# Peptides against a protein of PDB entry 3S8F, part 255

Target 1, 157 residues: chain A of PDB entry 3S8F
Amino acid sequence: VLTLFVAVPSLMTAFTVAASLEFAGRLRGGRGLFGWIRALPWDNPAFVAPVLGLLGFIPGGAGGIVNASFTLDYVVHNTAWVPGHFHLQVASLVTLTAMGSLYWLLPNLTGKPISDAQRRLGLAVVWLWFLGMMIMAVGLHWAGLLNVPRRAYIAQV
Target 2, 166 residues: chain B of PDB entry 3S8F
Amino acid sequence: DEHKAHKAILAYEKGWLAFSLAMLFVFIALIAYTLATHTAGVIPAGKLERVDPTTVRQEGPWADPAQAVVQTGPNQYTVYVLAFAFGYQPNPIEVPQGAEIVFKITSPDVIHGFHVEGTNINVEVLPGEVSTVRYTFKRPGEYRIICNQYCGLGHQNMFGTIVVKE

## One batch from the design tools (peptide; made by RFdiffusion4, then SolubleMPNN)

Design b2_p25_2_s1 (from b2_p25_2, 22 letters changed)
Fold by OpenDDE base, seed 3:
Structure b2_p25_2_s1 (fold): chain B 157 residues (1-157), chain C 166 residues (1-166), chain A 25 residues (1-25)
Amino acid sequence: as target 1 above (157 residues)
Amino acid sequence: as target 2 above (166 residues)
Amino acid sequence: DLAELVFNSSVASYALLAQMVAAAF
């Protein structure tokens, strides 16, 4: 119980980030319950990438609680569920954040702004990456629940 | 203006904090749901039991694969299994259909996995520790044992077989 | 089977994405 309590500050932090996004969106003219989301700079891959990472991190975080639960870990341990969790936490959040960081960092380091074509390509890359990760992650989690083993090339399903 | 902004920020923070608490309850509910739907038939584990991995091959119940299957009751068996680099002993493991099987699994070398396809048997096998799982095979046939814990260069080929006889 | 799992997983993922997009408006 106390071990799982460490998730509470993390969740609070995550939702604080969400609050910051809402505030930013409203400052950009967003109105209503969801209009602030649309007002965020979705035309900037440096913004979109880490946000998509955060979205992937949500189910991953929920899975983290499952993995840390003694009784539930018995079911999912060393199954395809675990790499599914990893791909949401690392290959989505961390990777997309790194990608987004590059879209900001490289122009600053080189002194050259990214072209419109590069911007559009960047958007395509991060969205496609996110889409692929979501498909794979859902598949891995589902496979894990079907008792597909981790670290094995063969399964009964 | 500053006061209005401050009040707005506090309102958003308060709202999201409330949402976060609500989501905690949702997650607890999801955990409960998952537990109820996916943990049926959990294999009971035995008490913590230790063995010496350096002597387990030479003496004791794991030493002779021909004596690995021990009948402990009219329809009850204990199977002493070694998981090693890179295989299982005995192999195959032969057990009767409908019998209660207690697997006592240990390792003489490194950590291995013991994952039996078609079952909920999935345990790690640690040197110096005995993993105990209880299972009754209702269907006859062959069940593949898969090592799902990386154990070295031959990990991918580490398989065993349980043969359930009618 | 694996094909069905992949298909269902894909559908679920697309549905999730659609929901996220819808929530943006």
Scores: peptide ipSAE 0.019, ipTM 0.744, DockQ to the pose 0.084
Fold by OpenDDE base, seed 2:
Structure b2_p25_2_s1 (fold): chain B 157 residues (1-157), chain C 166 residues (1-166), chain A 25 residues (1-25)
Amino acid sequence: as target 1 above (157 residues)
Amino acid sequence: as target 2 above (166 residues)
Amino acid sequence: DLAELVFNSSVASYALLAQMVAAAF
């Protein structure tokens, strides 16, 4: 019951954000089923970062449901699965959102736009961060399913 | 403009909902498949049982490690295990192969983990609460117990052993 | 057994998801 009180509004928010992205893409000239995606400002790290965070949140959110399920939680609890979940939620979504926020905030605070070099570097950082996080998260989830314990430096696998 | 935008956004929500739901189903299916391909015994949870952590070392079934393994029937045992900072008792735990083992695990101090390698036994151990796990070891050998709940500076070295005898 | 656990877990999860979706509308 408690999980539903949190999960439902969260899902609604996520879907609304996704819908907003589609709308924004279409406003920017994107057409068709997927053309709106290409129309989004992928050249702006302030946009890319939180979007990648949202993408990471999808499997992370699924993991949240797993953790909330008694039967499934029994399998994954206190295994490497849990850190994997956290890295998707905190180190991906939250962190990337924070990064994106900085790319917006700093130019506004300083009154100076970011240079092209800074923009390019920012894009590289965000994408590499996301890639690394996905690799690690997948590995941790996999290890967790193989019953690798968390908070331990040894395992049979 | 706002009204038009609102209506447009609403039109996309159902599609994105469906997509997200589909992805969740895929993930759940993948997890289910993975679990199904990795065979493990069923460990039914025991009933909630309480114990006084302040006296558990002095009196009761956990007090004497030498008497921790109790035969309760033909090929059935109950093992009273203490998880403490930083180890397990008894250590080693000796049980026969093929016997049904009921572990009764509690802690006199802080929260610990009880993770038995090579098995699906993995429970948290709370002071004042008895964790009950039922398992049958089909293969003889040594099974390491690992603490997977941080319990202090010695946490990483907190190990135990279950010896399954033929 | 494990198969039963997996099955039950899956069913429960899908049911939960269905409830979540239903509650969202």
Scores: peptide ipSAE 0.007, ipTM 0.685, DockQ to the pose 0.074
Fold by OpenDDE base, seed 1:
Structure b2_p25_2_s1 (fold): chain B 157 residues (1-157), chain C 166 residues (1-166), chain A 25 residues (1-25)
Amino acid sequence: as target 1 above (157 residues)
Amino acid sequence: as target 2 above (166 residues)
Amino acid sequence: DLAELVFNSSVASYALLAQMVAAAF
């Protein structure tokens, strides 16, 4: 169980980012317990993408704690649970952060802002990506708990 | 004012750090709860047993598949299983219903998986190490063994069978 | 055929990524 304390720095990092988001939202006029969330720039794919990545990272991080537990890892190891976990970590957080970075970087490098059409398309892309990743990840975790093996095309269930 | 902004950021950080720590304890509590309610399903790690993968096919209890199933007591058996590229031996593994089976699994070549469908048996098999799993089959029939660790080009076809006899 | 499956999956994935990148321009 002592291994679980490895999660402390990661959680600290995650929630400092959350703190930054809250601060930013409040600076943008958001008030109350949740009003700051609505005040964030949800119309910008460069913002939305990494935030959605962070949201996907939350259950992934929780899964990381499970995977780090010797006793619980026995249940989930080499099942569909594992790819469910790292798809949240890599294909959600890392990938969406990269997408968001691209939406920020390219306009800045070229000196040309993206068009409104490009902006809307970008929003659609990142939201659909996130939705697809969540569906897949939930399915994989569920299948893993049903003892569907990893790296196999067949299962009894 | 930069100073005010800095103080505000620190205040938010402190709050979220507290939340972070609280969540850590929640997760630990959930683990503890799971262990308390599901103790029968926990298989602890046993003593590390080593074997020479270069000779395991030639000498010792894994050398002869016909001698792989050893009765160690009344309604107790030890089964010496080799996981190799690309299959298991013996295949099939024949054991009695209701008997306590101790699987001793090792590999002569690369890392393999040993996943038995319909059971909670799921271990990695490392060359040079012996994986020990204890299980009692309550239902007769055939149980498929699946390799769930990539072991080469034939990995996807690597299957075995446990036959539980009445 | 495993090789064909891997190849086709890779091509599909790269095509999707290319489309997503193109949408950013």
Scores: peptide ipSAE 0.020, ipTM 0.749, DockQ to the pose 0.021
Fold by OpenDDE base, seed 4:
Structure b2_p25_2_s1 (fold): chain B 157 residues (1-157), chain C 166 residues (1-166), chain A 25 residues (1-25)
Amino acid sequence: as target 1 above (157 residues)
Amino acid sequence: as target 2 above (166 residues)
Amino acid sequence: DLAELVFNSSVASYALLAQMVAAAF
């Protein structure tokens, strides 16, 4: 039970980031309850990548709460569920954030802006990465619930 | 303008913090609901028990595979299982259908897994600790034990069998 | 069935993505 309270600072941090996004969107002219989302710079892969990472992190965080539950962890521990969780947390959030950072960093280091073609390609890459990661993550979590073991080449399913 | 921005940021932070707390309660509620409705089949973990992994093969209830299955009562058995690199003993484990089986599993060497296909039995096995799992096999047949914790080069071939007899 | 699992996972993921994109507009 005490371990579940780890979710508190994590959620606080996550939604503080969301607050920053809302503020930014509203500064960019977004209005209403959700209009600020559309106002965010979705044409910039340096922005889109980490945001998609955050979106993947949401279900991953929920899974983290599950993993922190003693009784529920018994069900999912050392099953395909665990790799599913990792891929959301590491291969989604961390990786996409790294990608986004590169889209910002490289132009600044070289002093050369990315071309429009590179920008569009970057957008395609991060969206496709996100899509693939979501498919794989959902599959792994589902497989885990079906009792597919981790670190085994065989399963009864 | 800076003051206005600061005030706006604080307002958004407060709103999202409130949302965060709300979501926390939602998740807790969902967990509680899941536990209440879907966890009747979860096998509870036993009490922490310690053993010496260096002597567990020579003395004690794990030392003789032929005596690993102990009847403790009417239709109740305790099975002392060793998970080792790379297998299980006894192998096969023979138990009667419908009996309450208490598995006491430990390791003489490294960390292993004990995952029984077709069941909810899934525990890590640590040297020096005894994992206790209680289960009743309702269906006769063979159940494969899989090591789901990497334990070395032979990990992928580390299997055991539980034979449930009518 | 692994094939069914892959298919269902894909469908679910696409649906989720579509919802997320739709929510952004």
Scores: peptide ipSAE 0.015, ipTM 0.731, DockQ to the pose 0.074

Design b2_p25_2_s2 (from b2_p25_2, 17 letters changed)
Fold by OpenDDE base, seed 4:
Structure b2_p25_2_s2 (fold): chain B 157 residues (1-157), chain C 166 residues (1-166), chain A 25 residues (1-25)
Amino acid sequence: as target 1 above (157 residues)
Amino acid sequence: as target 2 above (166 residues)
Amino acid sequence: DLALAVYNASVASFGVLADMIAQAF
């Protein structure tokens, strides 16, 4: 049970990021409880990608809490649940953050701004990547709950 | 105004901190709910027990597969299982239906998995440690043991069988 | 087999993604 407290620093980090996003949104003219969200730069893949990564990280983090549970670990350990978890953490958050970083970094390094076509394509890529990762992750978690083992080519279901 | 911004950030941090704490409690509640409704059959881990993986095949309760199944009481058995590259010993494991089975599982070589299909038995097997799981087979038949921890080139073919007899 | 179903669904979903990207050009 004490291992569940590992979630505390993660949540503390999360709220700091969220607070920064809210502040940024409000600086951009967003008002009210949710208006600041709409005010964020959703037209910029350098922004959208890591934010989508964070959104995927939320259920992944919840899964991390589950994985850290002594009793629940007996249910999910070495099942498809585990790869489902790290696909949210690595293939979603880390990958999307890397993608977003590139959308910022490359224009700055080359001195050439991203074209509108590249921007739109970038947005499509990150949104579709997010969608695909969510489908895959949900499937893996579901399979894990049905006791599908990881590192095996067979399953009982 | 930097001061104004700092004050605003602080306010937002406080709000999101409160939200984060609330979510923490929600997650704990969800875990508690899951435990209460879905984990009644969780197999508890045994006490930490150590063995020498270099001698486990030569001496001790794992050395003779013919002596691997030990009756410890009325309708109670202990089964000493070796997970090795690439199989299980004994194989098959024969146990009576309805008996309480305590599996004592260890490895002489590398880390393996011990996942029994049709059951909630799923443990890692570490050389030098004994994994203990308790289970009662209610249905007769054959249960496949699957290695779900990569253990080498033959990992994908590493299977065992538990035969539950009426 | 759920594992196979999940695999196939995943492959299919990424196939759709690939198709959409291809259509964007």
Scores: peptide ipSAE 0.016, ipTM 0.719, DockQ to the pose 0.028
Fold by OpenDDE base, seed 3:
Structure b2_p25_2_s2 (fold): chain B 157 residues (1-157), chain C 166 residues (1-166), chain A 25 residues (1-25)
Amino acid sequence: as target 1 above (157 residues)
Amino acid sequence: as target 2 above (166 residues)
Amino acid sequence: DLALAVYNASVASFGVLADMIAQAF
């Protein structure tokens, strides 16, 4: 129980971000329980990328709690589950946040907005990245539960 | 209006914070449920047992691979396994089918993995510490031991075999 | 096919970045 309380600050941060998104969506005219989501700027890769990262971070964070649990970690430790977790946390959240940051930063630094073509391509990139990462992560977690070892090129299953 | 915006943000944050705390309890409950229903796969940890990695090859139960398999009772064996760069000793490990096997695993050099395919045996092996795993092989055949902890340049080739005899 | 698509998307991401940097000059 005490160990799991370490998750409280992280959860507070995560849901504060969610609160910010809800507020932003409502400011943009979103109404109702879910209307604020649709109102968010999904046409901007600088926005979409980190949000997709956050979505990937949700199952990754849940997995983090599992990994930090002594008894449950016995099941998943040094299996493909662990790299699955990493790909959600680092290769999804961190990487997509970096991508999104660049899509914002470079236009800001140069004073030139991105072209429509660049915007569309950026959207394609981040969505495809997210989709592929989710597929891979699910596969790794599944393999981990089947006791596929980490750091090995072979497996019985 | 900045004040109105700030007040609104605080209201949303308060709601989401409450939700976050609720979810924390849900997760704890789920973990508790999982532990209560899926404990059969958990190998109980034994008492912390320490050894000197600098002498483990020269003296003690790990020193002679020919003496590594010790019968401790009827249909009960202790196997003293040494994980080293880059292999396992003894190799193969020969045990009878249906016997209760207690693996006592340690390392003379660096941290290794001891992952037995087809089983739930998966432990790290630390120099200076003895890893204890209890398992009964119900099916005869060969079981591959895989090192799943990076241990150096030969890590990828570090394999062992457990031969379960009828 | 999906893997290739993801790979290509990744490469394309670097292309976008390169283009954006090029526009800075």
Scores: peptide ipSAE 0.014, ipTM 0.729, DockQ to the pose 0.022
Fold by OpenDDE base, seed 1:
Structure b2_p25_2_s2 (fold): chain B 157 residues (1-157), chain C 166 residues (1-166), chain A 25 residues (1-25)
Amino acid sequence: as target 1 above (157 residues)
Amino acid sequence: as target 2 above (166 residues)
Amino acid sequence: DLALAVYNASVASFGVLADMIAQAF
């Protein structure tokens, strides 16, 4: 149980970021319980990418708690569950954050804004990436629960 | 107003921190609930047992595959299994249906996996340590053992077989 | 067909970066 307290700093960070998003949305004119979400700049891939990464990180973090459970780890360890977990953490959050950073950094460094076509294409890329990662991650977690082994090309089920 | 903005941010942070803590307790509760309701398939950790990986092939209960299956009581067996690069011994492992089997698994070389298809047996095998798994096979037949921990060039081909006899 | 679609999508994703670089210099 004490091991689970390692999640506290991560949860604090995650929800602090959420608080920042809420504040930003409200500053942009969003009102109500959920109106602030719509007010966020969803037309900017530099914003959308890391936010989608954060969304993927939520189930990944929950999975981290499961993986850190002494007893439950016996069920999921060295199964497809594990790669499902870190694809949410790395291939979603880290990768999408990197994508978002790229969309912000290059225009900022060069002083040249991205074209509207680039913006639209960027949005398509990050959304498709997120969708693909979610499908893959759910599939891997599901396979893991069916006892599909990690690092093996054969599965009985 | 900068000060007003800072105060607002702090208020939001406090609210979300409270939510964070609440979620922590929810997760702990869910784990506790899961364990309380689904205990039948739980494999507890055994006592830490050590062995010398440099001599495990030459002496002791793992040295002779022909003597690896030991009857320890009525319908109870201990099976001493070696996971090595790249296979398992004994192979096949022959055990009776319905018997309580205690697997004692170790490695003479590197870390391996011991994943038995069709069962919940899935452990890592460390040189110098003995992994202990207890299982009862209810159905006769062949069960494949898969190495699910990378152990070298032949890892993907590292398989064993458990034969459960009627 | 699905593989081709995925491939094309992947290529397009790198195309964004390439285009940005091309415009930067």
Scores: peptide ipSAE 0.015, ipTM 0.733, DockQ to the pose 0.020
Fold by OpenDDE base, seed 5:
Structure b2_p25_2_s2 (fold): chain B 157 residues (1-157), chain C 166 residues (1-166), chain A 25 residues (1-25)
Amino acid sequence: as target 1 above (157 residues)
Amino acid sequence: as target 2 above (166 residues)
Amino acid sequence: DLALAVYNASVASFGVLADMIAQAF
């Protein structure tokens, strides 16, 4: 009940952020149905990281609703599905947001901008992190659906 | 100006709100699909049954592992299982093939898991509560019971066996 | 090889962070 309750505000927030991003992209010269996406500052790891986190959070949030459903939870509970969900929520959204925050915070705290090399490396890191997290999360969810148990070193599959 | 920007923001927000609503329906549809395709043989939750974990080992149907398997009908059995640190009782659990088995599982100590490989049996076992699961083994052989809830230092070694006889 | 590459990239990212922190003092 609580999960479903917080799901609504979370969705509203997510789509409000999306609306803000669309507006920002259009202000930056993006046009058309999807052109605003390309116009966003994808060259800034402080931007890219949390956005990728949000993208990972979408299936994670959907999974949260699944986990909160009695009949569906029966299928996925205490299987590898749950760690998959956690990694989407914590290791993707939270972690990537933290990473992005650092790329913004530290330059502002020090008054020194990051170098171009640092920027490029940062972009590589957050994209690789996202990719790895998606692979792991998909694998864990799939394993969970195959009834691979959580908190066990063995699997029936 | 600010007013123009505000109007534009509202337009985008309306669009995304509509999208949000659509996505909610998509999620509901996905849930429905999952229920339709993955709920075959799902064991419904039973009535809440309580037991005293401090005495469950000394008295009652869980006290004697030799009496744990009770025939309740021509092709029906109830099995009283204890999940404890760190194992299951009785072990092995012997049941006939094709019979309807009602597992009554509880714990005398901490929370454990009861996950039977090759089946959809997967429940948490709480001290003071009785978990009830119904299952019919169609294939003879050995089925491993796995604890999938952390219960202490010996958790990873906590296994049991169900032997299904022809 | 891919794992190693990712590992190295991760380590390098910590290096960047360390450098940024060092510059704060």
Scores: peptide ipSAE 0.007, ipTM 0.692, DockQ to the pose 0.020

